# Designs tried in a protein design run: peptides against a protein of PDB entry 3B8E. Part 117

Target 1, 230 residues: chain A of PDB entry 3B8E
Amino acid sequence: PFLIFIIANIPLPLGTVTILCIDLGTDMVPAISLAYEQAESDIMKRQPRNPKTDKLVNEQLISMAYGQIGMIQALGGFFTYFVILAENGFLPIHLLGLRVNWDDRWINDVEDSYGQQWTYEQRKIVEFTCHTPFFVTIVVVQWADLVICKTRRNSVFQQGMKNKILIFGLFEETALAAFLSYCPGMGVALRMYPLKPTWWFCAFPYSLLIFVYDEVRKLIIRRRPGGWVE

## One batch from the design tools (peptide; made by RFdiffusion4, then SolubleMPNN)

Design b1_p19_3_s4 (from b1_p19_3, 17 letters changed)
Fold by OpenDDE base, seed 3:
Structure b1_p19_3_s4 (fold): chain B 230 residues (1-230), chain A 19 residues (1-19)
Amino acid sequence: as target 1 above (230 residues)
Amino acid sequence: IDLINELLEKISKLVLEKL
């Protein structure tokens, strides 16, 4: 989020405190939960790793987990951001370079894509209205990410949902998202204005996309062991 | 939050000056 904010000079899509809530609050319990996931049915049948030759972490696994899935997650958040701003009259192309004027308290005539003038206060309300849906979008996408990350090769349907700590992680993420979205004072404290319930569903296509993508990937790995997608 | 935003603005300006 911050890289695009800096490079494209767009209005801030996600607040710093909200990012900290994602990194420390939302991601921590899920990450710990993966350590308690039941081993895949085939893992114990694999030959022991050679500690001298085998890398601890597969570079392809890093690329998939942090590269591709992370990019889809970011795209989901930005999609929600651009939709909200477009609904308020700011088309994506118009947002490029707008930050300088957007953040200037003395400019009260910033025009949207339709020639409507926006005061500083009005602009900040719209900006802060984006923070909550962006955060919720990340959480909803992380549901799929957490579920798919519990296995490397087996389908979610084959492995099942046996890890109670993983289920707790999903609950914790959802509860945190609900708390930050609807608790009084979050608009002032975290710059997260209340979320319309409909925005929870905006992320579902991206969550589904990640799920389908990973299930297809795992299917290919099962059919072609040692392939380039492993 | 305001201090962080100010810092981000400074970083953004520096990045833009180098681009």
Scores: peptide ipSAE 0.012, ipTM 0.327, DockQ to the pose 0.032
Fold by OpenDDE base, seed 1:
Structure b1_p19_3_s4 (fold): chain B 230 residues (1-230), chain A 19 residues (1-19)
Amino acid sequence: as target 1 above (230 residues)
Amino acid sequence: IDLINELLEKISKLVLEKL
């Protein structure tokens, strides 16, 4: 998100506080949850691989897979961001290069895509309105990510969701998202303005995309053991 | 939060100037 903010010179799509909430609030418990997940049944049955060649390739492939998932998560967040700004009159193309004027408190006549003028305060409200649904989008996408990360080769349907810690993590991140989204004062304290409940669903296509992506990946791994996707 | 945002803005501007 921050890289796109820099490169595209768009208004800040995700606030620092929301990033911290993701890293500290939504990622930690899931990470712990995954650490206590039962080893995949096929991992324990694998013969010792050549530790020099297979480990490095495996680490690279895992890194690439997580990188790809992270990109899909970011795309989901940006989609939500662009939709909200578009609903407020700022089309994606108009946001390009707008940051300088957007963040200037002395410019109170920044025009949207329809010629409506926006004061600095109004612009910041809209910007901060994007932070919450971006965060929520990440949380919803993380639901899929957490579930898929339980297994490397097996489908999530095969391993199931037996880890109570993972279930707790999913609950915790969702509860945190709800708290940050709807608790009074969060708009002032964290610049996370309340979002309409409908925005929770904005991320679902991306959550599904990640899920499908991972299931396809795992299917390929199962069909072609030792392939480049493993 | 405002200070952090200002810092991020400054960093972003700096990066853009160097790119």
Scores: peptide ipSAE 0.014, ipTM 0.343, DockQ to the pose 0.032; fails the geometry check
Fold by OpenDDE base, seed 2:
Structure b1_p19_3_s4 (fold): chain B 230 residues (1-230), chain A 19 residues (1-19)
Amino acid sequence: as target 1 above (230 residues)
Amino acid sequence: IDLINELLEKISKLVLEKL
């Protein structure tokens, strides 16, 4: 998120404090919960051929998986960010390079895509209105990602939700998201303005798409073991 | 906040100049 903010020179989509809340709250607990997941029976049955090579391959595969998950989460967050700004009159293409004028307190006539002028205070309200939905979108996408990452080859329907720690992690991150979104003072403390309940559902199509994609991927892996899809 | 914005502006310009 921060890299795109710098490169595209767009208004800040997610505050640094909010990023810390993601890293410490919504990423760490789920990651710990996944560490306690029972290994898929097929992974454990393979004796490591070469502990060094298999460890390196596994670390590379894990890093790729976490990298992909992080990219998917970021894409979901940015999608929500662009939707909110578009609803407020700022089309995605108009946001490119806008940050300089956006963050300038002395410019009170920043035009949106429709020629409406926005004061500095109005712009900051819209910016801070994006922080909470971005965060919530990440949490909603993480629900799917956590369920998906539970198994490599087996369907979620086959493996089930037996890990109580994972279930607890899902509830914890949801409760944290609700707390940060609706607790009084979070707008002042974290620059996370209250979220309309409808925005919780904005990420659901994206989460569902990821879920379906992974189930299809796993189905292909089961039918063709050792394919490029692994 | 102004200092952070100025720093971010400098970083963004540097990145854009290298792209």
Scores: peptide ipSAE 0.009, ipTM 0.327, DockQ to the pose 0.034
Fold by OpenDDE base, seed 4:
Structure b1_p19_3_s4 (fold): chain B 230 residues (1-230), chain A 19 residues (1-19)
Amino acid sequence: as target 1 above (230 residues)
Amino acid sequence: IDLINELLEKISKLVLEKL
């Protein structure tokens, strides 16, 4: 998200606090779950035929899969961001390069895509209105990622321990999202304005996309065991 | 979904009333 902010020079889609909450809150549980999965997989793996090569391939494939999922998550967040800004009169094309003028407190006549002038305060309200939905979108998309991680295993018995970590992760992310979205003072303190309930659903298409992606990936793996997509 | 939306709306309203 921050890279696109720099490259495209768009208004900041995700605040520093929301980034920290993602990195420290939402991403930590998946990382822990992965660490447990790797540890559990290492315990259950028959002696790797070639420990160095098979481990490297698996790590690369896992890294690639998570990288791809992370990109889909980012796309989901940006979609929500662009929808909110579009609803407020700023079309995506108009946002390109707008950051400099957007962040200038002395410019109070920044025009939207329809020629409406926006004061600095009004622009910042809209920007901060994007932060919470963007964060919530990431959380909802991460729910799908967590559920996908659960479905990767063939063994029913190993699903139980992962289910507890997954449930805990889902609860933590949801509780954090609810706290940041609806706790009084978060708009002032954290620049996270209250979320309209409808924005929780904006992420669902992307959650579905992640599910479809993973099912397609699994289907390819099943059809081509030992392929580059494992 | 409707129940969740209703709950979220109630929470949002309560927060807005206290802000």
Scores: peptide ipSAE 0.000, ipTM 0.245, DockQ to the pose 0.025

Design b1_p19_4_s1 (from b1_p19_4, 17 letters changed)
Fold by OpenDDE base, seed 2:
Structure b1_p19_4_s1 (fold): chain B 230 residues (1-230), chain A 19 residues (1-19)
Amino acid sequence: as target 1 above (230 residues)
Amino acid sequence: EKLLEELKKLLEKYLELIK
């Protein structure tokens, strides 16, 4: 998100403090919970990995899969960001290169896509209004990520939801997201303005996409063992 | 709260440097 902010010169989609809340708050407990996940039922049927050949290939393929999932997460966040800005009069095309004028406190006549002028204060309110929905979008997408990370080969339906610590992690990250979104003072403390409950649903298509993508990937792995999809 | 404010100030300064 931050790289796109710099390259495209768009208004800041996600605050640095919000990024820290994701990395240290919402991601840490779920990640730890994965350490307590039960082994896949077929793990004892797998041939020993060749440490010289299989390690490098598997690391590359895993890195690619996680990279692709990370891109889908980022797209979900940016989608939410662009929808909010569009609802406030700023179409995505108009945001390109706007950062310089957007962040200048001395420019109080920045025009939106419809010719309406925005003061610096008004622009910052809209910017900070994007931070919370972007954050919540990432959390909702992380639900799918955490669930799909339970297994590398088996379907989630085959593995089941037996890990109580993982379930706790899902509730914890959701509770933290709700706390950061709705607790009084978060607008001042974290520049996270209150979120309309309807914005939680903006991420659901992306969570579903990640889930379907991973289930299809795992299905292909089960049907074609040793393929490039692992 | 003070730590959070200092972190915010540092982050704001960093953002200004990369603008």
Scores: peptide ipSAE 0.000, ipTM 0.190, DockQ to the pose 0.020; fails the geometry check
Fold by OpenDDE base, seed 4:
Structure b1_p19_4_s1 (fold): chain B 230 residues (1-230), chain A 19 residues (1-19)
Amino acid sequence: as target 1 above (230 residues)
Amino acid sequence: EKLLEELKKLLEKYLELIK
């Protein structure tokens, strides 16, 4: 989000507080839960890794995590961001280059895509209105990301949902997201304004996309061992 | 990692400027 913010000069999509809530609040328990995942059903049928030549984290894993899945996650967040701003009169094309004027406290007549003028205070309200939905979008996408990370090769349907700690992690991050979104005072304390319940569904297509993408990838790996998608 | 640290510093500096 921040890279696009700099390159495109758009209003800030995700606040620092929300980033911290993601990194420290919603990601830790789910990540720890993966340590308790059961071995894949075919693990004993695989040849052992060569510890002298093979790294635990290779370029393929990095490419998957930060390249492919990370891009889908970012798209989900930005989709929610653009929808919210569009509903408030700012179309995506109009946001390009708007940051300089958006963040200027002395400019109180920034026009939206429909010619409505926005004061600095009004602009900051709508900016902060984006933070909570963006955060929730990331959490919803992380559901799929966590589930797909259970296995490297086997389908989730083959592995099943037997890890109770992982299930707990999914509930924990969801509960935290709900708490931060709906608890009174969060708007003042964290600049996370209350979220309409409908915004929870904005991320669902992207979560589904991640899930389907990974299942297809795993299917290809099973059919073509040693392929470039592994 | 160095790139990420530099980006983080730039972000922090930028956020301080816009406060």
Scores: peptide ipSAE 0.000, ipTM 0.200, DockQ to the pose 0.024; fails the geometry check
Fold by OpenDDE base, seed 1:
Structure b1_p19_4_s1 (fold): chain B 230 residues (1-230), chain A 19 residues (1-19)
Amino acid sequence: as target 1 above (230 residues)
Amino acid sequence: EKLLEELKKLLEKYLELIK
């Protein structure tokens, strides 16, 4: 998200505070929970990996898969961002190169795509209104990411949801997201303004996409061991 | 909270440097 902000010179889609909340709040408990995940049911049936040949290829393929998942996560966040700004009169094309004028406190006549002028204060309210939905989008997508990380090859339907700590992690990150989104004073303290409950659903297609993508990937791996998809 | 505030300040400073 931050790289696109720099390259495209768009208004900041995800604030520094929200990034910190992700890194320190929503990611910690889920990451720890993965340490308590049970071994895959088929782990005892796998042949020992050849350390000379299998390590390099599999690590590259895993890194590519996680890179692709990360791209889908970013797309989900940016989709939410662009929808909110479009609803407020700023079409995606108009946002390109707008950052300099957007962040200038002395420019109070920045025009939207329809010729409406926006004061600095109004623009910052809209910007901060984007931070919370973007954050929530990441959390919702992280549900899928956390679930798919339980196994390398087995379907979630085969492995099941037996890790109580992982389940707790999902509830914790969701509760934290809700707290940060709706607690009074968060707009002033964290620049996270309340969002409409409907915005939680904007991330669901992307969460589902990640889940389906990973299940298909794992299915291919199970059917074609040693393929380029591992 | 203090740690978060310090990290926030560091990130804000970093963002200001790259603007």
Scores: peptide ipSAE 0.000, ipTM 0.200, DockQ to the pose 0.020
Fold by OpenDDE base, seed 5:
Structure b1_p19_4_s1 (fold): chain B 230 residues (1-230), chain A 19 residues (1-19)
Amino acid sequence: as target 1 above (230 residues)
Amino acid sequence: EKLLEELKKLLEKYLELIK
Protein backbone atom coordinates (compact mmCIF):
# COMPACT_ATOMS: atom_id res chain seq x y z
CA PRO B 1 0.00 0.00 0.00
CA PHE B 2 2.74 2.47 0.88
CA LEU B 3 4.60 1.82 -2.37
CA ILE B 4 1.49 2.56 -4.42
CA PHE B 5 0.94 5.66 -2.30
CA ILE B 6 4.38 6.93 -3.36
CA ILE B 7 4.29 5.84 -7.02
CA ALA B 8 0.76 6.95 -7.85
CA ASN B 9 0.73 9.97 -5.48
CA ILE B 10 -2.71 9.03 -4.18
CA PRO B 11 -4.13 9.79 -0.73
CA LEU B 12 -2.81 7.36 1.90
CA PRO B 13 -4.90 4.18 1.64
CA LEU B 14 -3.67 2.49 4.83
CA GLY B 15 -2.14 4.22 7.82
CA THR B 16 0.97 3.15 9.70
CA VAL B 17 -1.05 2.45 12.83
CA THR B 18 -3.38 0.12 10.95
CA ILE B 19 -0.38 -1.74 9.52
CA LEU B 20 0.97 -2.21 13.04
CA CYS B 21 -2.42 -3.48 14.16
CA ILE B 22 -2.27 -6.11 11.42
CA ASP B 23 1.31 -7.19 12.09
CA LEU B 24 1.16 -7.17 15.88
CA GLY B 25 -2.53 -7.73 16.52
CA THR B 26 -4.42 -9.77 13.98
CA ASP B 27 -1.62 -11.94 12.55
CA MET B 28 0.20 -13.23 15.64
CA VAL B 29 -2.33 -15.64 17.12
CA PRO B 30 -3.33 -17.11 13.75
CA ALA B 31 0.32 -17.64 12.82
CA ILE B 32 1.07 -19.39 16.11
CA SER B 33 -2.01 -21.57 15.64
CA LEU B 34 -0.45 -23.13 12.54
CA ALA B 35 2.19 -24.74 14.75
CA TYR B 36 -0.58 -26.89 16.21
CA GLU B 37 -1.97 -28.00 12.86
CA GLN B 38 -2.09 -31.72 12.20
CA ALA B 39 0.50 -32.97 9.73
CA GLU B 40 -0.67 -33.83 6.25
CA SER B 41 -1.36 -37.53 5.72
CA ASP B 42 1.42 -37.88 3.15
CA ILE B 43 4.17 -35.93 4.96
CA MET B 44 6.16 -39.07 5.82
CA LYS B 45 5.97 -40.23 2.19
CA ARG B 46 7.82 -37.14 0.94
CA GLN B 47 11.55 -37.08 0.49
CA PRO B 48 13.39 -35.37 3.32
CA ARG B 49 14.83 -31.94 2.70
CA ASN B 50 18.52 -31.89 1.90
CA PRO B 51 19.92 -29.43 4.49
CA LYS B 52 22.95 -28.67 2.30
CA THR B 53 21.11 -27.76 -0.90
CA ASP B 54 17.50 -27.03 0.00
CA LYS B 55 16.59 -23.81 1.77
CA LEU B 56 14.03 -24.00 4.54
CA VAL B 57 12.18 -21.11 2.91
CA ASN B 58 12.45 -21.62 -0.82
CA GLU B 59 11.77 -19.21 -3.65
CA GLN B 60 8.47 -20.93 -4.40
CA LEU B 61 7.16 -20.28 -0.90
CA ILE B 62 8.25 -16.63 -1.06
CA SER B 63 6.65 -16.26 -4.49
CA MET B 64 3.40 -17.71 -3.20
CA ALA B 65 3.32 -15.56 -0.06
CA TYR B 66 4.35 -12.22 -1.52
CA GLY B 67 3.86 -12.56 -5.26
CA GLN B 68 0.46 -14.21 -5.48
CA ILE B 69 -1.46 -14.13 -2.21
CA GLY B 70 -0.07 -10.76 -1.18
CA MET B 71 -1.07 -9.24 -4.50
CA ILE B 72 -4.64 -10.52 -4.18
CA GLN B 73 -4.78 -9.04 -0.67
CA ALA B 74 -3.55 -5.70 -1.93
CA LEU B 75 -6.09 -5.74 -4.76
CA GLY B 76 -8.87 -6.35 -2.27
CA GLY B 77 -7.76 -3.47 -0.08
CA PHE B 78 -7.37 -1.07 -2.97
CA PHE B 79 -10.73 -2.07 -4.39
CA THR B 80 -12.36 -1.09 -1.10
CA TYR B 81 -10.35 2.13 -1.01
CA PHE B 82 -11.35 3.19 -4.52
CA VAL B 83 -15.02 2.34 -3.95
CA ILE B 84 -15.17 4.47 -0.80
CA LEU B 85 -13.47 7.42 -2.44
CA ALA B 86 -15.68 7.10 -5.52
CA GLU B 87 -18.78 7.15 -3.30
CA ASN B 88 -17.45 10.37 -1.80
CA GLY B 89 -16.95 11.96 -5.22
CA PHE B 90 -13.33 11.05 -5.99
CA LEU B 91 -13.02 8.77 -9.01
CA PRO B 92 -9.83 6.65 -9.28
CA ILE B 93 -8.41 8.65 -12.19
CA HIS B 94 -8.84 11.88 -10.25
CA LEU B 95 -6.83 10.50 -7.31
CA LEU B 96 -3.67 10.11 -9.40
CA GLY B 97 -1.30 12.90 -8.43
CA LEU B 98 -3.77 14.39 -5.95
CA ARG B 99 -1.69 13.62 -2.82
CA VAL B 100 0.29 16.86 -2.82
CA ASN B 101 -2.82 19.01 -2.70
CA TRP B 102 -4.67 16.49 -0.54
CA ASP B 103 -2.08 16.63 2.25
CA ASP B 104 -1.65 20.42 2.13
CA ARG B 105 -3.46 21.89 5.12
CA TRP B 106 -3.52 25.34 3.54
CA ILE B 107 -5.52 24.20 0.50
CA ASN B 108 -9.19 24.10 1.44
CA ASP B 109 -10.67 24.02 -2.05
CA VAL B 110 -9.55 20.67 -3.49
CA GLU B 111 -12.13 19.68 -6.06
CA ASP B 112 -13.55 16.20 -6.46
CA SER B 113 -14.53 14.61 -9.77
CA TYR B 114 -17.83 16.50 -9.71
CA GLY B 115 -16.47 19.96 -8.90
CA GLN B 116 -17.30 19.91 -5.19
CA GLN B 117 -14.69 21.61 -3.03
CA TRP B 118 -13.30 19.83 0.01
CA THR B 119 -11.63 21.41 3.02
CA TYR B 120 -8.53 19.86 4.55
CA GLU B 121 -10.54 18.55 7.48
CA GLN B 122 -13.17 17.00 5.23
CA ARG B 123 -10.48 15.31 3.13
CA LYS B 124 -8.77 13.85 6.18
CA ILE B 125 -12.06 12.48 7.46
CA VAL B 126 -12.58 10.72 4.12
CA GLU B 127 -8.99 9.44 4.14
CA PHE B 128 -9.30 8.05 7.65
CA THR B 129 -12.67 6.60 6.70
CA CYS B 130 -10.79 4.57 4.08
CA HIS B 131 -8.19 3.22 6.54
CA THR B 132 -10.62 1.14 8.59
CA PRO B 133 -12.33 -0.62 5.67
CA PHE B 134 -8.93 -1.29 4.10
CA PHE B 135 -7.80 -2.85 7.38
CA VAL B 136 -10.98 -4.91 7.69
CA THR B 137 -10.60 -6.05 4.09
CA ILE B 138 -7.13 -7.38 4.90
CA VAL B 139 -8.47 -9.22 7.95
CA VAL B 140 -11.26 -10.85 5.93
CA VAL B 141 -8.77 -11.92 3.28
CA GLN B 142 -6.50 -13.26 6.03
CA TRP B 143 -9.25 -15.71 6.95
CA ALA B 144 -8.69 -17.41 3.63
CA ASP B 145 -4.91 -17.10 3.93
CA LEU B 146 -4.88 -18.81 7.29
CA VAL B 147 -7.16 -21.61 6.12
CA ILE B 148 -5.13 -22.32 2.97
CA CYS B 149 -1.90 -22.37 5.01
CA LYS B 150 -3.16 -25.43 6.91
CA THR B 151 -1.84 -27.64 4.13
CA ARG B 152 0.70 -27.52 1.31
CA ARG B 153 -0.73 -30.28 -0.86
CA ASN B 154 -3.95 -31.67 0.57
CA SER B 155 -7.25 -29.86 0.15
CA VAL B 156 -8.63 -28.05 3.18
CA PHE B 157 -11.64 -30.31 2.84
CA GLN B 158 -9.38 -33.35 3.22
CA GLN B 159 -7.57 -31.83 6.20
CA GLY B 160 -10.69 -30.47 7.88
CA MET B 161 -11.04 -27.76 10.53
CA LYS B 162 -9.96 -29.74 13.60
CA ASN B 163 -7.42 -27.24 14.94
CA LYS B 164 -9.29 -25.49 17.75
CA ILE B 165 -6.48 -22.98 18.24
CA LEU B 166 -6.75 -21.93 14.60
CA ILE B 167 -10.51 -21.48 14.97
CA PHE B 168 -9.87 -19.40 18.08
CA GLY B 169 -7.38 -17.32 16.10
CA LEU B 170 -9.99 -16.57 13.44
CA PHE B 171 -12.42 -15.34 16.08
CA GLU B 172 -9.72 -13.38 17.90
CA GLU B 173 -8.57 -11.49 14.81
CA THR B 174 -12.19 -10.76 13.85
CA ALA B 175 -13.03 -9.54 17.35
CA LEU B 176 -9.93 -7.34 17.38
CA ALA B 177 -10.85 -5.94 13.98
CA ALA B 178 -14.36 -5.16 15.21
CA PHE B 179 -12.98 -3.56 18.37
CA LEU B 180 -10.56 -1.34 16.46
CA SER B 181 -13.29 -0.42 13.97
CA TYR B 182 -16.16 0.42 16.31
CA CYS B 183 -14.78 1.21 19.77
CA PRO B 184 -15.38 4.84 20.75
CA GLY B 185 -12.23 6.93 20.63
CA MET B 186 -10.48 4.90 17.91
CA GLY B 187 -10.98 7.76 15.48
CA VAL B 188 -8.90 10.02 17.73
CA ALA B 189 -6.43 7.46 19.04
CA LEU B 190 -5.76 5.42 15.89
CA ARG B 191 -7.37 7.52 13.15
CA MET B 192 -9.69 4.60 12.48
CA TYR B 193 -13.19 5.86 11.91
CA PRO B 194 -16.11 3.45 12.14
CA LEU B 195 -17.18 1.74 8.93
CA LYS B 196 -20.56 0.70 7.65
CA PRO B 197 -21.14 -3.01 8.20
CA THR B 198 -21.56 -3.45 4.44
CA TRP B 199 -17.83 -2.80 3.94
CA TRP B 200 -17.03 -6.15 5.56
CA PHE B 201 -18.50 -7.84 2.51
CA CYS B 202 -16.26 -6.02 0.01
CA ALA B 203 -13.43 -8.45 0.76
CA PHE B 204 -15.47 -11.64 0.39
CA PRO B 205 -14.93 -12.07 -3.36
CA TYR B 206 -11.17 -11.76 -2.84
CA SER B 207 -11.20 -14.17 0.08
CA LEU B 208 -13.10 -16.65 -2.08
CA LEU B 209 -10.68 -16.05 -4.96
CA ILE B 210 -7.69 -16.88 -2.73
CA PHE B 211 -9.38 -20.01 -1.47
CA VAL B 212 -10.36 -21.24 -4.94
CA TYR B 213 -6.95 -20.36 -6.37
CA ASP B 214 -5.11 -22.30 -3.69
CA GLU B 215 -7.43 -25.30 -3.91
CA VAL B 216 -6.90 -25.43 -7.68
CA ARG B 217 -3.14 -25.11 -7.15
CA LYS B 218 -3.15 -27.97 -4.66
CA LEU B 219 -5.30 -30.06 -6.97
CA ILE B 220 -2.78 -29.58 -9.78
CA ILE B 221 0.07 -30.56 -7.42
CA ARG B 222 -1.75 -33.75 -6.42
CA ARG B 223 -2.50 -34.73 -10.01
CA ARG B 224 0.88 -33.69 -11.44
CA PRO B 225 3.56 -34.14 -8.80
CA GLY B 226 6.85 -32.43 -9.61
CA GLY B 227 5.21 -29.80 -11.79
CA TRP B 228 6.02 -26.09 -11.98
CA VAL B 229 3.24 -25.25 -9.50
CA GLU B 230 5.02 -26.93 -6.66
CA GLU A 1 -33.36 -24.88 2.03
CA LYS A 2 -33.24 -25.50 -1.71
CA LEU A 3 -30.14 -23.33 -1.99
CA LEU A 4 -28.51 -25.25 0.85
CA GLU A 5 -29.21 -28.54 -0.88
CA GLU A 6 -27.67 -27.27 -4.11
CA LEU A 7 -24.60 -26.08 -2.21
CA LYS A 8 -24.27 -29.51 -0.59
CA LYS A 9 -24.45 -31.18 -3.99
CA LEU A 10 -21.76 -28.88 -5.32
CA LEU A 11 -19.58 -29.63 -2.31
CA GLU A 12 -20.04 -33.37 -2.74
CA LYS A 13 -19.12 -33.09 -6.40
CA TYR A 14 -16.02 -31.13 -5.47
CA LEU A 15 -15.03 -33.74 -2.88
CA GLU A 16 -15.30 -36.43 -5.52
CA LEU A 17 -13.08 -34.43 -7.87
CA ILE A 18 -10.33 -33.95 -5.27
CA LYS A 19 -10.06 -37.67 -4.39
Scores: peptide ipSAE 0.013, ipTM 0.257, DockQ to the pose 0.019

Design b1_p19_4_s2 (from b1_p19_4, 15 letters changed)
Fold by OpenDDE base, seed 4:
Structure b1_p19_4_s2 (fold): chain B 230 residues (1-230), chain A 19 residues (1-19)
Amino acid sequence: as target 1 above (230 residues)
Amino acid sequence: DELLELLQKLLEEIRKLLE
């Protein structure tokens, strides 16, 4: 999101504080929980990793994490961001190049897509209003991401949800997201303004998309072992 | 409330340093 902020010169979609909350708050426990996942049913039938040739992090993992799943996550966040700004009068096309004027505290007559003028304070309120929904969108998408990361080949339906630590991680990140979104004072302390409950559902299509995409990918891998999608 | 205010002040100072 920060790269798009720079390249497109749009108002900041996700604040530094929210990024820290993702990296240190919501991602840590779920990531650790994967260490407690049970082995896939066929893992013992696979050849052992060759430590001389097989890297722990390979191009396939990077491609999946950043090139596919990460892109879908970003799209989900930006979708939420653009919807919120559009509801406040700023259409996506109008946001391009607006950052300079948006962040200038001396400009109090920035016009939206409908000719309404916005003061600096009003603009910052709208900007900070985007941070919490963007954050929550990432958390909701992470539900699917965490679940699909349980296995490399087996379907989630085959593997099941037996990892209690992973389940705990899902609840923990959700509880943290709810706490940061609705606890009094978070808007003042962290610039995370309260979230309308309806915004939680904005991420669901993207979460579902990730889940379906990965299940289809895994299905292809099972039917065609050794394919490029593995 | 006092803790939140303190946190806000700290964050504001950090923000100023990062600008």
Scores: peptide ipSAE 0.000, ipTM 0.335, DockQ to the pose 0.018
Fold by OpenDDE base, seed 5:
Structure b1_p19_4_s2 (fold): chain B 230 residues (1-230), chain A 19 residues (1-19)
Amino acid sequence: as target 1 above (230 residues)
Amino acid sequence: DELLELLQKLLEEIRKLLE
């Protein structure tokens, strides 16, 4: 998100505080829960990794984490961001290069796509209104990400949802997201303004996309062991 | 409320330092 912010010179889509809430708040319990997941049925039938030649974190794993799943997550967040700004009069094409004027406190006549002028305070309210639903979008997408991480090869349907700690993690991160989004004072303290409940659903297509994509990937791995998608 | 107030003060100070 920050790289796109710099390259496209758009208003900041996700604040530093929200990033910290993701890293320290919503991701910790889910990550720990994976340690309690049951082993896949064929794990003991696989040859052990050669520690001298095989890296624990290889290019395929990095590609999956950052190049595939991470990109889908980012797309989900940006989709929500652009929809909110569009509803407030700023179409995506108009946002390109707008950052400089957007962040200038002395400019109080920034025009939207329809010619309406926005003060600095009004613009910042809209910006911070985008931060919360972007954050929530990431959390919703993380549901799918966590579920797909239960297995490397087997389908989630084969593995099942027996890990109670993982289920607890899903509820914990969701409850935390709701707390940060709707608790009074969060707008002042964290610059996280309340969002319409409908914004929670904006991420669902992307969550589904991640799930379907990973299931297809795993299906290919099962049919073609040792392929490029592994 | 007290925790939120404390957090607000802390964040405000951090913001001042980052300006």
Scores: peptide ipSAE 0.006, ipTM 0.356, DockQ to the pose 0.017
Fold by OpenDDE base, seed 2:
Structure b1_p19_4_s2 (fold): chain B 230 residues (1-230), chain A 19 residues (1-19)
Amino acid sequence: as target 1 above (230 residues)
Amino acid sequence: DELLELLQKLLEEIRKLLE
């Protein structure tokens, strides 16, 4: 999000404090919960890793984790961001290069896509209104990420949901997201203004997309072991 | 309310350092 902010010179879609809430709050407990996941049913049927040739984190794993899933997450967040700004009169094409004027507190006549002028205070309210839904979008997508990380090869339906700590992690990150979104004072403290409950559903297509994508990937791995999809 | 205000001030200071 920050790279796109710099390159495209758009208003900031996600604040630094919000990013910290994701990394330390909504990612930490789920990540720890994965340590308690049950072994895959076929774990003993696999050949052991060759420590001389195989790395724990290789280029393929990096490509999958950061290149594919991370891209879908970013797309989900930006989709939510652009929808909110569009509902407030700022179409995506109009946001390009707008940052300089957007962040200037002395300019109080920034025009939206329909010629409506916005004061600095009004613009910042809209900007901070985007932070919370972007954050919630990431959390909803992370539900799918956490579930798909349970296994490397087996379907989630084959592995099941027996890890009670993982289930707790899903509820914890959801509860934390709700707390940060709706607790009084979060707008002042974290620049996270309350969002409509309907915005939680904005991310669901992307969460489903990640889940379906990974299930298809795992299906291919099961049918064609040793392929480039691993 | 007082605790909330204190937390808000603390978070605001942290935010100023990070941004």
Scores: peptide ipSAE 0.009, ipTM 0.355, DockQ to the pose 0.018; fails the geometry check
Fold by OpenDDE base, seed 3:
Structure b1_p19_4_s2 (fold): chain B 230 residues (1-230), chain A 19 residues (1-19)
Amino acid sequence: as target 1 above (230 residues)
Amino acid sequence: DELLELLQKLLEEIRKLLE
């Protein structure tokens, strides 16, 4: 999100504070919970990793994590961002290059896609209105991401949901997201304005997409070991 | 608010360096 903010010169889609809340708040417990996951049923049938030749993190894993799943997560967040701005009169095409004028407090006549002029204060309200939904979208997508990370090859349906710490992590990140979204004063403290409950559902298609994508990927790996999909 | 303004200034400086 930050890179696109700089490159495309669009209004800030996700605040720095919200990013910290994701990295240090919502993602910490879920990530730790994966250390307590049960081994896959076929792990003892796999040859031990050679520490001299086999990297723990290979290019395929990076491609999957950042290039595929991470991209879907980013798309989900930006989708929510663009929908909110469009509902407020700013179509995606109009946002390109708008940042300079958007962030200038002395320009109070920035026009939206329909010719309506927006003051600096009005623009900042809309910007901060985007931060919370973007944040929540990431959290909702992280549900699927956490679940798919339980296994490398086996389906989640084969592995099951027996890790109570992981389940706790899912509830913890959700509760924290709800707290940050709806607790009074968060708009002032974190620039996270209250979220309409309906916006929680905007991320669901992307969570489902990630889940289905990974299950299909794992299915292909099981049927065709050693493929490029691994 | 001051922290946010400082952050915005830093972002602008980074933008200038990337140009």
Scores: peptide ipSAE 0.000, ipTM 0.264, DockQ to the pose 0.023; fails the geometry check

